Peptides against a protein of PDB entry 3ESW. Designs and how they scored, part 115

Target 1, 322 residues: chain A of PDB entry 3ESW
Amino acid sequence: NNIDFDSIAKMLLIKYKDFILSKFKKAAPVENIRFQNLVHTNQFAQGVLGQSQHLCTVYDNPSWHSIVLETLDLDLIYKNVDKEFAKDGHAEGENIYTDYLVKELLRYFKQDFFKWCNKPDCNHCGQNTSENMTPLGSQGPNGEESKFNCGTVEIYKCNRCGNITRFPRYNDPIKLLETRKGRCGEWCNLFTLILKSFGLDVRYVWNREDHVWCEYFSNFLNRWVHVDSCEQSFDQPYIYSINWNKKMSYCIAFGKDGVVDVSKRYILQNELPRDQIKEEDLKFLCQFITKRLRYSLNDDEIYQLACRDEQEQIELIRGKTQ

## One batch from the design tools (peptide; made by RFdiffusion4, then SolubleMPNN)

Design b2_p18_6_s2 (from b2_p18_6, 14 letters changed)
Fold by OpenDDE base, seed 2:
Structure b2_p18_6_s2 (fold): chain B 322 residues (1-322), chain A 18 residues (1-18)
Amino acid sequence: as target 1 above (322 residues)
Amino acid sequence: DLEEKLKIFEIKEYLKKK
């Protein structure tokens, strides 16, 4: 009996696909109960859910993408990308072009477009006056600031002229295209939108220990790549744990297609206690939210994403990208 | 769990290449 190995292989692939797809079916009543109980009883779970409701969808706005592309110096960006691609990119194939694009966007954003704002300049004294600014505290937004999804306004007094300068912490990334200044939150927020505007697969990474960054899915590298706009950093997930010696407990990635605990990619040393939620419950939560985000996708899309998820999980466990 | 995942992954990648 000539074993038709090709037929067996096809059958195995079909059965495997069906098995994977079965995991992404609509949640059973028991899973819904578990989810509801978890988010109602665990504050960290509620926080992750709340973030997912915003971060997983907010950047998928075609109108915003158009505004971004109209605002950026695309001629400069593509000129620089083409220049770098012409040096080495042809040897590596077309997929590397997006890596060059992300690297240029990091450069452009940090050097040409956006500014770090530890303290604002005095509105009266003008540029380069931040050194004269004393923090008075924070308050709620005024009527104008509230139009741009502002939750907090930092208040500063100029030591030179005595005038008050407001630094609204805008969460509207379109407003950030105008203001072009902020801290890690504003940087990551706008930069996430920028990357999304180029049609890239991007995740927003939230670190519990007060930092945020992006991940971009590189088709060239066939993996999620660390991207930090504040640091102009590409594929340097170690910078926090090693270079900064930062202590961290949780890093959660939020994307349109899922929520993933990416802590293992970034927490290489100085791990803080992961005591906010049981590991099994966090895993369940991320999977549950991910399933919900994928409910509208077809079987092929679900299967492709599940394959990507499996590869990422293997990467995260091995601790090596190669 | 890891060894099983790796084995499944290897099998899957092998089957995709055929």
Scores: peptide ipSAE 0.051, ipTM 0.736, DockQ to the pose 0.541
Fold by OpenDDE base, seed 5:
Structure b2_p18_6_s2 (fold): chain B 322 residues (1-322), chain A 18 residues (1-18)
Amino acid sequence: as target 1 above (322 residues)
Amino acid sequence: DLEEKLKIFEIKEYLKKK
């Protein structure tokens, strides 16, 4: 009996797809109870849930995408991308063009568009006066600042003129297109929106130890790629643990299609205690939120994303990209 | 668990290429 291996292979793939899809069915009552208990009893879990409710959906705004694309110098960006692609990209195919685009957006954002702000310039003395600024603390937003999702305002006094300068920490990325300055939070917030505006798959990565960055899904590399707008960094996940010798406990990625613990990608040494939640509970939480984010997707979309998830999990476990 | 996941992945990737 010639075993029709091709028929068996097809049947196995069908059964595997059905098995994967079965995992994304509506949560069982027991899973809902576990989830509710976890987010009500564990502060870290509550924080992850709260962040997911914002970060997973806020950037999927077509009106914001239009405003971004109207604000950026697209002619300059595409000119530079085309120039770099013409050197090396033709041999690698069309999928690599997006990697060149992300690299140019990193360059453009850091060099031409956005500014790092340790301290603001004095509103009275003008440019290059930040050295004269003394922090007085932080306060709540005023009526104007409150219009732009401002949670806190840093207050500075000028040592030269004695005037007060306010540095509102805006969370509205459209306001950041105007102000064009900030720290890692503002950088990552606006840069995440910029990447999304080009139709890219992007995740916002939160590190518990006060840093944030992005991941972009490269169709060329067929994986999630580290992207840090502050550092103009592409595919350098090691920079924090190795180059900075930073100690870290958790890195959580937030995207429209899921929440993923990506700590293994970035925490290569000097790991801090992971004592905020049980590992099994964190895994459950991320899977549960991811499942909810995918409830409206069709079977083919769910299956494709699940295949991507599986590949990423293998990558994270092996510590090597295949 | 890891070895099993790796085997499943390898089998799946093998089956997709056929």
Scores: peptide ipSAE 0.032, ipTM 0.699, DockQ to the pose 0.594
Fold by OpenDDE base, seed 3:
Structure b2_p18_6_s2 (fold): chain B 322 residues (1-322), chain A 18 residues (1-18)
Amino acid sequence: as target 1 above (322 residues)
Amino acid sequence: DLEEKLKIFEIKEYLKKK
């Protein structure tokens, strides 16, 4: 009896797909109880859940995408992308074009569009007066500032004229299109929206040690790519651990289709204690939230995303896909 | 769990190439 190996292979692939899809069915009652207990008893888990409720969905706003595309100099951006793409002798329409677009958006955002604000300029003395500004502390937003999802306002006094300048920390990315200044939070917030406005798969990466950045899914590289708007950095996940010698404990990526612990991509040395949650509980939490985010997807979408998840998990374990 | 996932992935990739 000639063993039909092709038929066996096809049958195994079908059974594997069904097995993967079975993992994304509605959570069992025991899993719901475990989830509820975890978020009620563990502050870190509650924080991850709270962030997921905002960051996984806020950037999927078609109205905001339109406002972004109307605000950016698209003619300049595409001119520069086309110029760099042509230098490398690639054919138009290849998946690599999107990598050039993201690189140009990084350049445009840092060089032409947005500004770093360590200290604000004095509202009375004008431009280039930040050196004369003394921090007085932070306070709550006023009635106008509160309209733009402002959680805190930094207060500065000018050493030259004595006037007070307010630096509101806006969380509304549409307001940031107007103000065009901030620190890592404002940079990452608006840049995440910009990338989403071009129809890209983007995740917001939160680091517990007071930094934030993006990941973009490159169809050319077939993986998640590190993107930091503050640093104009593309595919340099090592910059924090190696170049900055930064100590870190947790890096969590938040996207529309999932929440993933990406700490292994960025924490290459100087690892801080991971004592905020048990590793098994963090893994369960991320998987549970990811499962909920995918409940409305069809079987083919679920299977494709699950295949991406498996590839990423293998990458994170092997450490050297570079 | 990880060794099992790697083994399943390797088997899956092998079966796709046949």
Scores: peptide ipSAE 0.056, ipTM 0.754, DockQ to the pose 0.405
Fold by OpenDDE base, seed 1:
Structure b2_p18_6_s2 (fold): chain B 322 residues (1-322), chain A 18 residues (1-18)
Amino acid sequence: as target 1 above (322 residues)
Amino acid sequence: DLEEKLKIFEIKEYLKKK
């Protein structure tokens, strides 16, 4: 009897799909209890949940995407992308073009659009006066600042004129399109929105050791790619551990389709103790939140995302063995 | 187990190409 290998293969794929889909069904009561207990008893878990409630959904705003696209110099951006794409002569199709787009957006954002702000300029003395500014501390927002999701305002005194300058830490990315300045938080916040506005799959990566960046899913490379707007960096996940010699414990990626521990991608050396949560509990937490984010998706979408997740997990594990 | 996951993944990818 000729073994119909094709039939067997099809049956195996069907059974595998069904198995994967079964994992994304509504959580069992025991899993809900475990989740609730974990979030209520572990502060790190509570923090991850809180971040997910914001970061996983906030950037999926079509009105914001329109405002971003209306604000950016799209003609300049696409001109530069086309120019760089033409140099490499790669007929490698539409997928590689998106990588060039992200690289140009990194350039444009850092060089032409946004500014790093360690200390603000003095509102009275004008430009290039930040050297004269002394921090006085932080306070709550005023009535105007509160309109733009501002939780903290840094206060500075000018050593030259004695006047006070306020540096509100805005969390509204639309306000950041106006102010065009900030630190890693403001940079990553607005840049994440910018990438999303081009229809890209983007995650916000939070590092416990006070840094944040993005990941972009490259269709050309068929993987998540490190993107740091502050550093104008594309596909250089090693920069923190190797170049900066930074010590790190946790890197968590937040996207519309899931929450993933990506620590293995970025923590290559100088790993700090991972003592904030049990590894099993963190894995459970990320999976549970991811499952919730996918509740409205159809079976095919769930399966495709699960396949992508598996590929990423393999990548993350192989990276530790090299 | 990583090895098991890798094997399953490799099998799945092989089956998709067929």
Scores: peptide ipSAE 0.050, ipTM 0.739, DockQ to the pose 0.551

Design b2_p18_6_s3 (from b2_p18_6, 12 letters changed)
Fold by OpenDDE base, seed 5:
Structure b2_p18_6_s3 (fold): chain B 322 residues (1-322), chain A 18 residues (1-18)
Amino acid sequence: as target 1 above (322 residues)
Amino acid sequence: DLKIKEFIFNIKKYLEEK
């Protein structure tokens, strides 16, 4: 009797779908207790939860998406994307086009739109005066700055004119469309919103060692892709550990559909001690938050996301799934 | 857990290649 392998395979996938869906049911009382104890007793866990409450939802704002699209030079962007696509594009047109779009957005953002700000220019002396600026420290926001989710303001004195210049660290990405300057935090914040405004699946990656970047889910590559707006970098997760020789302990990705420890993608050498939380507790925490973020999704959406998560887990452990 | 995920991945791939 020839074994009908196709029938067996299909039946297995049906049973596996049911098994996966069972994991996304409402948390058991014991899991809720474990979660509450973890976030109340572990500072790192509390930090991850706090970040998830903001970063997983803040960018899903249709009004912000409209403002972004109205602010960007879409004609220039699409002209450049079309040009590169026509040159090197494959028959997979619709899927690969988004990779070209993200690459152009990286170029446009760094070269044409946003500016790196180590020190601000003097408000009195004008452009190209940052070299004359001496840091005096940081302060809380004033009444105007506080309107734009400003946590801190860096204060600088001009060595030439003696005037004080304020560099507010705005967390409102709409304000960043106006100011068009910042450091890695402002860059990543606004660039995450920009990518979201094009309807892309994006995660915000937080590194404990004072850096932040994005991941984009490429339908062409069928995986999460490293995206750093500061570096104009696409699919170069090794740049921190290898090129910069940066020492790192944790990289956590925050998206609308989940929270994932992506440390294995970026920490390739010079790993710092992972002593902030037990590995099993971090895994539990990320899974628990992810489960909560998916409570409103239907069974098919949950299953599709779970399949994507499993592929990513295989990739993170064994490398590229061929 | 990883072995099961890989097995499922391979089963999906098997069905897609047919």
Scores: peptide ipSAE 0.417, ipTM 0.920, DockQ to the pose 0.754; fails the geometry check
Fold by OpenDDE base, seed 2:
Structure b2_p18_6_s3 (fold): chain B 322 residues (1-322), chain A 18 residues (1-18)
Amino acid sequence: as target 1 above (322 residues)
Amino acid sequence: DLKIKEFIFNIKKYLEEK
């Protein structure tokens, strides 16, 4: 009897699909209790939940996407993408075009569009005066600054003219399209929105040790790709641990379809103690939030995303699956 | 869980290569 391996394989995949779908059903009462207890008793869990409530949904705003696309020099961007694609892209297939787009967006954003602001220029003395600025501390936003989701304002005094310059730390990415300056937070915030505005699958990666970046899902590479707008970096997850010799404990990715602990991608050495939450509880938390984010999706969408998640988990454990 | 994931991956790959 020739074993019909194809029939067996298909049957196994059907059963596996059903099994996967069963995991994404509405949370059982026991899971809800566990979640509530975890969030109420663990500060780190509360923080992850709070971030997920914002970061997983805020960038899925069509009005913002339109404003972004109207603000960027799309002609320049696509001209450059087309130029790079014409060199090598035809040999690799159409899916590589998006990788070229993300690389150009990184270039454009850093070189042409946004500015790093360690210290602001003096509002009175004009451009290139940041060297004369002394930090006086931080304060709450004024009435105007508060309109743009500003949590804090850094205050600087000019050593030359004595005037005070305010550097509002805006969280409104639309305001950042106007101000076009900031630190890693502002860079990542706006750049995440930019990538989303091109219809890309993007995650916001929060590192506990005061850095943030993006991940983009490359259809060409069939994986999540590290993207850091501050560094103009594409697919260089090692830069923090190796190049910067940064010590890190947690990297959590926040996207519309899930929350994922991506620490294994970025923490290659100098791992700090992961003592903020039990590993099992963090895994549960991320899965629980992810499950909630997918409640409105159909079975096929859930299954496709679950397959992607599984591939990512394999990658995170064993490295790049060849 | 990893072994199952790899097994399923291999099954999918087997079906795609045919």
Scores: peptide ipSAE 0.195, ipTM 0.841, DockQ to the pose 0.755
Fold by OpenDDE base, seed 4:
Structure b2_p18_6_s3 (fold): chain B 322 residues (1-322), chain A 18 residues (1-18)
Amino acid sequence: as target 1 above (322 residues)
Amino acid sequence: DLKIKEFIFNIKKYLEEK
């Protein structure tokens, strides 16, 4: 009797789908209590929750997407994408085209669009005067700066003219389309929005040790891909731990469909103590927030996302799923 | 849990390769 392996496989997948869907049901009262207790008693958990409330939804703004697409040189971007895509001999319509788009967006953003601002230029002396700027400290935003979700303003004095220059740390990515300058926070914030504006699946990755970057879900590679706009980096998750020899404890990814501890992707050596929360509580927290973000999705959408999550978890533990 | 995920992944891959 030829064992119908296909029939068995299909039956197993049906049962597994039901099992997965059962895990994404509305949180039980006990889970809600655990969640509330965790976020009220653990500062790190509260921070993750607070970040999720912003980062998981803020970039899903169609009005912002339109403004971004109207602001970028789309003709230049697509010209360069098409050029590089054709050069490598790919046929039109391949999923790999999106990887070329992201790589060009990284190039365009760093080389043509946005500027790194270690120190601002003097507002009075003009361009290339940052060398003359002395930091005086940080202040709260003024009334105008506060309109653009500014938390902190760095204050600089020009050694040449004595004038004060303000460097507002804007969190409004639309304001960043105007200012076109910043550090890792501004770079990642605006670049996350840019990628989202092209309809891509993107996550914002927060590192506790004062760095931030993106992840893009490549349909070609069938995985989350490291993307750092500051470094013009695509699929180089090792750059922090290996190239920078950076010590890190936590990397948390925030997306519209979930919150994921991605520390294992980026913390390859020099791991700092993970003492801010119990590992089981962090796992619970991320899963709980992820469930909430998926409550409005249908069973098929939930199942597809759960399959993606499982593939990622396998990757994070054992390396690339071949 | 990981073994089950890998098993399911392999089943899916098996069905996709047909």
Scores: peptide ipSAE 0.256, ipTM 0.862, DockQ to the pose 0.728
Fold by OpenDDE base, seed 1:
Structure b2_p18_6_s3 (fold): chain B 322 residues (1-322), chain A 18 residues (1-18)
Amino acid sequence: as target 1 above (322 residues)
Amino acid sequence: DLKIKEFIFNIKKYLEEK
């Protein structure tokens, strides 16, 4: 009798689906205990949990999405996307349009919309006076600044006029639509919201060595794609370790559907010691948080996301999707 | 297990190519 390979394959996939779904059922008491002990005893784990509680959900705000879309020059953005897509996008299929959109958003954000602020301009002397500013330190927000999730205000003195200028580090991305300036934190915060506002699957990537960026899930490439708004960079995960020769230990991605250690995507050389947590404990932590984020999803949604996760894990380990 | 994931991926690919 001829072996029905299709039947065998289908049967295997059914059984595998059941197996995968079983992993996403409610955590056993032993797993809860392990999680609690890990978070309470390991500061790095506590930090990852704390970040996940904010970063995984904060950008899923429809009201914010509307405000973003009302603020951006959508006519300019789509004009540019359409122009680039018309050159060669039709040959690659419809899904490539979103890649062009993200590339244009990177351009628009850096070139037209947002500004890097190493030091603020002097409020008294006006524009292009940042060179005259001396840092005095940081303090807490005033009553007005506190309305916009400001935890820290950097204080600067003008060497020319002697006046004080405040640079509040706002965490409210809606306020950043007004201020239009910041460092990597403000850039990544607002840009993450911008990408989410276009209905994209986006993750916030935290690097322990004081940098942050995004990942976007490309339907065209069928993978997570590196996106750095500060660098106007698309699909260049190597820029930190190779181009910058940056030393790094951890890169953690935070999204609505999960938390993932993406260190292997970005740490290609110059790896620092990963001594903040045991590798197995970090893996457990990310999986546990991911499981919690998916508790409300149905079996089909869980399975689809699990399939995506598996492809990413293959990529992260092997350097390619098979 | 990575090998299992790769195997399952290959099985899915096999079915999609039919």
Scores: peptide ipSAE 0.308, ipTM 0.885, DockQ to the pose 0.791

